# Peptides against a protein of PDB entry 6TME, part 1

Every score and structure here is a prediction.

Target 1, 324 residues: chain A of PDB entry 6TME
Amino acid sequence: NRLKRAYIALQAWKKAFYSDPFNTAANWVGPDVCSYKGVFCAPALDDPSVLVVAGIDLNHADIAGYLPPELGLLTDVALFHVNSNRFCGVIPKSLSKLTLMYEFDVSNNRFVGPFPTVALSWPSLKFLDIRYNDFEGKLPPEIFDKDLDAIFLNNNRFESTIPETIGKSTASVVTFAHNKFSGCIPKTIGQMKNLNEIVFIGNNLSGCLPNEIGSLNNVTVFDASSNGFVGSLPSTLSGLANVEQMDFSYNKFTGFVTDNICKLPKLSNFTFSYNFFNGEAQSCVPGSSQEKQFDDTSNCLQNRPNQKSAKECLPVVSRPVDCS
Target 2, 324 residues: chain A of PDB entry 6TME as posed
Amino acid sequence: NRLKRAYIALQAWKKAFYSDPFNTAANWVGPDVCSYKGVFCAPALDDPSVLVVAGIDLNHADIFGYLPPELGLLTDVALFHVNSNRFCGVIPKSLSKLTLMYEFDVSNNRFVGPFPTVALSWPSLKFLDIRYNDFEGKLPPEIFDKDLDAIFLNNNRFESTIPETIGKSTASVVTFAHNKFSGCIPKTIGQMKNLNEIVFIGNNLSGCLPNEIGSLNNVTVFDASSNGFVGSLPSTLSGLANVEQMDFSYNKFTGFVTDNICKLPKLSNFTFSYNFFNGEAQSCVPGSSQEKQFDDTSNCLQNRPNQKSAKECLPVVSRPVDCS
Unless a header shows other numbers, all headers, positions and changes below count from the first letter of the chain.
Peptide ipSAE was made for these designs. It is ipSAE averaged over its two directions, with the distance scale d0 held at 1.0 Angstrom where the peptide's residues are scored. Compare it between designs on one protein only; published cut-offs may not apply.
A fold fails the geometry check if it doesn't show the stated peptide or something in it is severely misdrawn.

## One batch from the design tools (peptide; made by RFdiffusion4, then SolubleMPNN)

Design b1_p8_1_s1 (from b1_p8_1, 3 letters changed)
Fold by OpenDDE base, seed 1:
Structure b1_p8_1_s1 (fold): chain B 324 residues (1-324), chain A 8 residues (1-8)
Amino acid sequence: as target 1 above (324 residues)
Amino acid sequence: MPDIRSLF
């Protein structure tokens, strides 16, 4: 009976294909769904004697189509990987019936609409990848209440502020890059106890960086480039004991880049170009270290090459933003 | 910086 439901779902999905360039679904014929290309069966968790569809992998199939509501019949699916296709439309709310969902990857498609809130209904979800789509609107705060290992949101059309609940996230990797997020980074960011990599690149974020960033002891990658951040870099960044890659380029930062930041023990790349910094420590100067790479291009630094003109610098540098 | 797409 469970495989019969799967058959109905998969046949409905096949009918929802507009184009299948690699003929991925060519063998999707007949009741033996476990033989279907990209369909993986396993013994059911509740009854090992019953075979069920446990996973879908259609990655890189270049399939054009949509996700029909009948996919909600795949109630045993724990792994759903359909990245790098041309699926369009919205994520069906009927997927709420997939209560075993563990990994959901719909990245690199043409999905539209608001954040797929159906993902929030999955109690066991550990991996969520919706990057490289056209999802829009606000990010629901509840996303960070989930016990996710990774959250990939980059390259979408998300707007509004980043939820304060971000501090509750247990994810090691979170990407916000290339969206339309605005406002400040929440101070609660410092509470992200498992965070290794976070990327804010290419948004409309603004305000001062919160001091609490310095509490992110496990962070290896911190990219806040291409935003509208202002003020000085927090002195607490000296606490980033494990940061290797740090990028603050293409913002409106001012002030002095300190030794305490540039001498971070594991720092390998630090880019702070295209800002309005008016000073830097000698340890921040490009070429000052063999093991560290710095970029100070297009700031307001004296006696450095490729800096902004005094005309460009003076209006900004003379009016520093106090982040205290 | 690392290719985020390759992490998972």
Scores: peptide ipSAE 0.032, ipTM 0.725, DockQ to the pose 0.047
Fold by OpenDDE base, seed 2:
Structure b1_p8_1_s1 (fold): chain B 324 residues (1-324), chain A 8 residues (1-8)
Amino acid sequence: as target 1 above (324 residues)
Amino acid sequence: MPDIRSLF
């Protein structure tokens, strides 16, 4: 019965393929679905004597098509990896029946519509990759209530603010890059105890950086470049004891870049170019260290090369945003 | 194990 349902689902999916350039589904013939390329069977969790479809891996198959609702019949699937295809449309709501879903990777496709809320229905989900699609609208706050190890949202069309619930996330990696997120980074960010990497690149984020960023002592990568952030860098950034890569470039930051930031013990790259900083500590000067790479280009620094003109600097530097 | 691609 379970493999028969899987057969129905997989045949419906094959029918939903518009193009299969590598003939990935060429062997998707007959009832033996466990022999299908990219289909992986395992003993069922509830009955080890029963073989079920437990995983799909069609990564890099360049398949054009859509996900039909019959995929909801794959009720034993825990791993669904279909990245780097040309699947379009929406994620079927029928996938809510896949209650064992553990890893869901639909990245680098042509999916559209709002955030696939069906992902929120999976109680055991640990990995969510929906990057490089055309998902749009508001990010549901509930995504961060999930016990996820990684959340990849970059290169989509998400709008609105980053939910305050971000602080509840247990994810080690979260990417917001190249969306349309706006507003401030929530102060609750400092509660992300397991965070190693967070990327905000290329959004419409604004306001001051919250002081609570300094509580992210396990972060190795912090990239907030290409946004509209203002004010001074929080002094609490000295708490980023494990940061290796830090990028604040292409913002509207002002003030002084301090020794406490540039002397972070594991800091290897710190880019703060294309802002309105009016001073930097000697430890922040490019070339001051052999172990650290700095970029202070296009700020309002005195006696440094490649800085903004006084005409460009004066209107901004004379009106610093108070983040207190 | 999931296929984690480059962000860029």
Scores: peptide ipSAE 0.040, ipTM 0.772, DockQ to the pose 0.055
Fold by OpenDDE base, seed 4:
Structure b1_p8_1_s1 (fold): chain B 324 residues (1-324), chain A 8 residues (1-8)
Amino acid sequence: as target 1 above (324 residues)
Amino acid sequence: MPDIRSLF
């Protein structure tokens, strides 16, 4: 009996709550699990005459607790949304039994441990949000083999390099921000055919930007700020025909910011402050356009306000990194 | 960041 299994799972979960300040689980009593607050039932895919638990939505419930292994009994769940709670511990491996998982949102919790590899076992997963947790270690390359629409990894403790498999991703939105990722952005990034938004903010990424970024024709948001990138901006960035928001601030970039970048047709905001650029085209100057906003603060530009001192600039500008 | 997908 599917609903009986669901009852066992949900009661085990209720027992795993340390605090339920909004009394969300107060009505989680008795066998009628479909009446439980935050539990949603639907006809089973294999038998429309059978009602099953198809979704969980406990977003913003501020519940403290953990996810018990009995949640693996919720084998019909396709939607699992429990963001903005205080759940701790690890994501149970028993969730591998939830083969219909379509959307998984555990963001803004207190989860720990390595990347929840159980997410890789779900063949139909389209949405993965694990941001604002304490997940650590390396990102498994296989995550980008999944046919995901969105991948939210930001505000965790992930480290190591970004997998080269990123180019296989079909996601429109990917966030790496505020982790400990290191190394270069893989050249395969240019193969992300559906990418609209990518955010690398606040990592330990380094090296030269790959030329292949310019192949991201559908990108509207590209943020690589607060890293350790070096060298010049790739000339191929002129290929970002749809970019609206671009941020390269707080890096170690050098060289000249060109017209071809600043005249991008959809560009509305371009921030390249806090680098070591030693020149910019007139089209890059803040105030040069009514449609575009630029920030060139704290570079090595001549005849511009709020620039670095010669003492700060000379050691870096005189030793440009060759990205060729 | 806002919730992109929710049942509510």
Scores: peptide ipSAE 0.048, ipTM 0.808, DockQ to the pose 0.084
Fold by OpenDDE base, seed 5:
Structure b1_p8_1_s1 (fold): chain B 324 residues (1-324), chain A 8 residues (1-8)
Amino acid sequence: as target 1 above (324 residues)
Amino acid sequence: MPDIRSLF
């Protein structure tokens, strides 16, 4: 019996709770699992006459505990939302049995260990949110082979390079922010045909920005701030016809910020502060537009306020990185 | 940061 298996799983999970401040699982008693708070039942896909546990929503329950392997018995679950709890440990590999998994949100918890590769086993997964955890190690390249709509990886401990497979991603939103990613942004990034928002904030990324970024004509948000990028901004950025928010601040960029970038038609905010730019077009000057906001603070610009000293600028500006 | 959610 499918509900019996669910009962076993849910009772095991309740037992794995260290703290339930809101008494969320207080009614998790008896065989009627469909009445459990945060448990949602629906007719089974294979037999509409059978009721199964199809979803879990424990968002914002502040529950402390771990995910026991018995959760693998929840084989009909398609939605698993446990955002903003205090769950710790690793994501059980037994969750591979949840072959209907569609949305998996374990964000804002205390999960540790490597990337939960069990997520790669779910053929129908569309939404993956593992942000604000303590996941570490390499990002598996296969994540971008998944037909995901959104990939939230930010605020973890992921290391190594961003996989070249990123170009295969069909996701509209991808966040890498606040990890330990290193290396260059792959040139394959330009192949992300559905990308709307991508965030690289606060990593150890370096090198030149690939010209292929300019192929991301549907991008509305591009944030590469707080990294170690060098060289000039690619001239191909003029291709970002829909970009609204663009941030390159806190890098080591050099060269000239061009009209072609600052006059992007949908651009509303462009921050390129805290770099080593030695020139900017008039269209890039803060206050030059009523519709666009710019920040050129702490560069090597002449006749602009709040710039770096000549002592700070000269060593870098005099030796620009050639990205060609 | 971006945030997308849905439920059944």
Scores: peptide ipSAE 0.044, ipTM 0.782, DockQ to the pose 0.085

Design b1_p8_1_s2 (from b1_p8_1 with H5R D6S)
Fold by OpenDDE base, seed 2:
Structure b1_p8_1_s2 (fold): chain B 324 residues (1-324), chain A 8 residues (1-8)
Amino acid sequence: as target 1 above (324 residues)
Amino acid sequence: MRDIRSLF
C-alpha cells in the first residue's frame, strides 16, 4: 500500500542521515509514518478513504545526510520543505515520480551538481527554492515556462546567461543573486507581468539595461548591484510606479541620473553609488528628501563628496557606451 | 510550510 511505500522511503532516508542533532527522526520508528516528526499525512486526492504522506517539513533541522533514491516512493508528496539542513549530493531523479509536487524547498543545504531538472518534470509545481546551495552550470530555460509563484536561485554557482524565457515567468519573486550569471538581462524581462521583486546582485552580468525594465509596473524591489552593467539608466525606469527599493551600485553606469527616476512615487531607497555617473538631478541628491534615501557615493559627480578622481573618471566618462 | 528568508 501507499503508506508501506512511504515507510520504505522514510526508513531509507533515516538511514541516509549522517547527523540529526535535534533527534528529529528519533520517532521515525514503526509503520505509523503519519506520526513521524516532520511527516504530514492527508487523505489521498484519488481516494479520500486512503491516508497518504502528503508533506514533509524538516526545515531548520540541521540534518546532515543525502536524499536517497527511495524518496521516489513518496508519490503522494505535494509539499517538500527541507531547508536549513546539511543535505548533500544531488537531487534524486526518482523524485520525478512525485507528480503532485507543489512546493519544493531544498534551500540552505549542500546540494551540488547541475540544476535539478527533476523540478521541471513536476506539472503542478508552484514554489521552487533551491537557494544557498552549490548548484552549478546553466539555468535551463524551461524553468521560466513553469507557472511558479517564486523562483529562488540565489547563492549558488549557476553560470551562463539568463534565459530569454524569463519573460514567460509568472513569478512574483525571482532571485539570481550571488551566482556567476553573465551576459545581458534579456529584453523579455518586461513581460514578467506578476513580478514584484527581482534581484541580480553579485553576478557577472553586463551590457546595457534593457528599456523593457520600465514595463515592470508592479516591481517593488529591483536590485542589479555588483555587476558589470554599462551605459545610462534607461529613461523608461520612470515607469516603475511601485518600486520602493532600487539598487544599481557597483556597476559601470555612466550618464545622468534623472528626476524621472529619483521622483518615482513609491521610491524609498535608491542606491547608485560606485558607478561613473557624471550628473544627477537635484532630486537625486542625498538629503534632498525626507522620504527618500539616496546614495551617490563614488561616482563622477561634480560638487559632491566622496567621488572618484578625475583620473579615474575621465577614461570611462569620455567613452560612454551607446545603448541605443 | 513555506519559509521565506532574506532574498540575499
Scores: peptide ipSAE 0.117, ipTM 0.878, DockQ to the pose 0.058
Fold by OpenDDE base, seed 1:
Structure b1_p8_1_s2 (fold): chain B 324 residues (1-324), chain A 8 residues (1-8)
Amino acid sequence: as target 1 above (324 residues)
Amino acid sequence: MRDIRSLF
């Protein structure tokens, strides 16, 4: 039966624990798996008279161990939350059997290997959090074909380019921060119709920002800081009617920061420090508004404090990148 | 349950 399979899976998992500081699995004894701490049962979708393990929540348990293949026996699990543990190894392919997976959170662990492609096999997945791990390699393009509410990839070892399929994403929040992504932001980004927050912080992204970013009407947070972006800020950024937090700091941007950007109606914080901007509108000057905060530090601006030297600026400013 | 931590 289903609960027997769950018992086998959970006992195998308990055996795979190297350390359980809070004794979370102390009561993981006997066939009554529904009484196990962090295990949640519900009536099966196909038969309400049958009780099944529908959820796992071991968040913040600080458990050291790995995910054994027997977890694939938890075929009724829709919620799998095991963040803030010390699980290591890879996500087992046997989890492909968990066809009801709805939310998968393995964030803040010690997982390694390539992107867990098993997550792509779950047809009903809505939430994917794999941040703060050691996943590496390429991001599969198919991740953005899924109807996800949120995609958290930050603080891993992912490399290569951002897939062009990003424009297909229906996610409201996407994080790429603190990886090793390279190349340009795809122009298809403007097609992300539900996007509210996107962060590219601390990668090796380069090239010009695509004009299509200005089509992200619902975006409230846009952070592209700590990359290798070049050229001017797209004039189309004036279309970001709902942006509140915008950060382009620590790049190689040049040109003029315009009124149309700094006067965005909901803009509360705009950081464009540590670039090579050679001009800014009066509306972009820090202190020019009580409602908006700006940081223009370490650019090539005239008559502003804390700017780069002429020696540092001249080689870059004199050779502006044409993004047109 | 979902636990959305800070990026920092």
Scores: peptide ipSAE 0.117, ipTM 0.872, DockQ to the pose 0.052
Fold by OpenDDE base, seed 4:
Structure b1_p8_1_s2 (fold): chain B 324 residues (1-324), chain A 8 residues (1-8)
Amino acid sequence: as target 1 above (324 residues)
Amino acid sequence: MRDIRSLF
């Protein structure tokens, strides 16, 4: 009996709660699991006459505890939302049995360990949010082979490089922000055909920006701030016809910021502060447009306020990195 | 349901 299995799973989970400040699981008593707060039932896909647990929503419950392996008994769950709790430990491998998983949100918790590879086993997964946790280690390349709409990885402890497979991603939103990713952005990034928003903020990424970024014509948000990028901005950035928010601040970029970038048709905010740019087009100057906001602070620009000293600029500007 | 918060 599917509901019996669900009962076993949910009772095991309740037992795994250390704190339930809102008494969310207070009514988690008895066999009628469909009446449990945060538990949602629906007719089974294979038999409409059978009621199954199809969803869990414990968002913002502030529950402290862990995910016990018995959760693998919830084989009919397609939606699993436990956002903003205090769950700790690892994501159980037993969740591989949840083959209908469609949306998985464990964000804003205290999960640890490597990337939860069990997420890769779900063939129908469309939404993955694991941000604001303590996941560590390498990002598995296979994550981008999945047909995901969104991939939220920010605010974790991920290390190593961004996989080359990123170009295979169909996601519209991808966040890498506030991790420990290193290396270059893969050139395959230009193949992300559905990408609207990508955020690299606050990593240890380096090297030159790939020219292929300019192929991301649907991107509205591109933030690569607070990294170690070097070289000039690719001229191909003129291809970002839909970019609205662009941030390259707090890097080691050099060279000239061109009209072709600053005159992008939908550009509303362009921040390139705290770099080593030694020139900018008039269209890039803050205040040059009523429709666009620019920040050129703390570069190596002449005749602009709040720039770096010549002493700071000279050693970097005189040794530009060749990205060709 | 999905809960998309701030990116950081």
Scores: peptide ipSAE 0.118, ipTM 0.875, DockQ to the pose 0.055
Fold by OpenDDE base, seed 5:
Structure b1_p8_1_s2 (fold): chain B 324 residues (1-324), chain A 8 residues (1-8)
Amino acid sequence: as target 1 above (324 residues)
Amino acid sequence: MRDIRSLF
């Protein structure tokens, strides 16, 4: 009996709660699991006459606890949303049995350990949100082989390089922000055919920006701020026909910020502050446009306010990194 | 239900 298995799973989970401030699981009593708060039943896909647990929504329940292996008994669950709780530990490998998993949101919890590779086992997964946790280690390349709509990885402890497989991703939104990623952005990034928003904020990324970024024609948000990028901005950035928000601040960029970038047709905000740019086109000057906002603060620009001193600039500007 | 939060 599928509901009986669900009962076992949910009762095991209730026992794994350390704190339930809102008494979310107070009604988790008895065999009628479909009446449980945060538990949603639906007709089974294989037999519409059978009712199964199809979804869990415990978002914002502030529950402290862990995910017990018995959750693997919830084999009919397609939606698993436990956002903004205080769940700790690791994502159980037993969740591999949830072959219908479609949306998995464990964001804003206290999960630890490596990337939950169990997520890779779900053939129908479309939405993965694991942000605001303590996941660590390498990002498995296989994540980008998944046909995901969104990949939220930000605010974790992921390290190592960004996989070359990123170009295979069909996701419209990908966040890497506030991790410990290092190395270069893969050149394959330009192959992300559906990308609208990508955020690299606050990592340890370095090297030159790949020219292939300019191939991201559909990107509306590109934020690479707070990294260690060097060299000049790729001239191919002129290809970002739909970019609205662009941020390269807090890096080590040098060179000249060109008209071709600042005159991008959809550009509304372009922040390139806290770098070592030694020149900018007139179109890049803050206040030059009513439609666009620019920030050129703390660069090596002449005749601009709030720039770095010559002492700070000279060592870097005189030794520009050649990305060619 | 998806929780639409800031990307940051």
Scores: peptide ipSAE 0.123, ipTM 0.879, DockQ to the pose 0.058; fails the geometry check

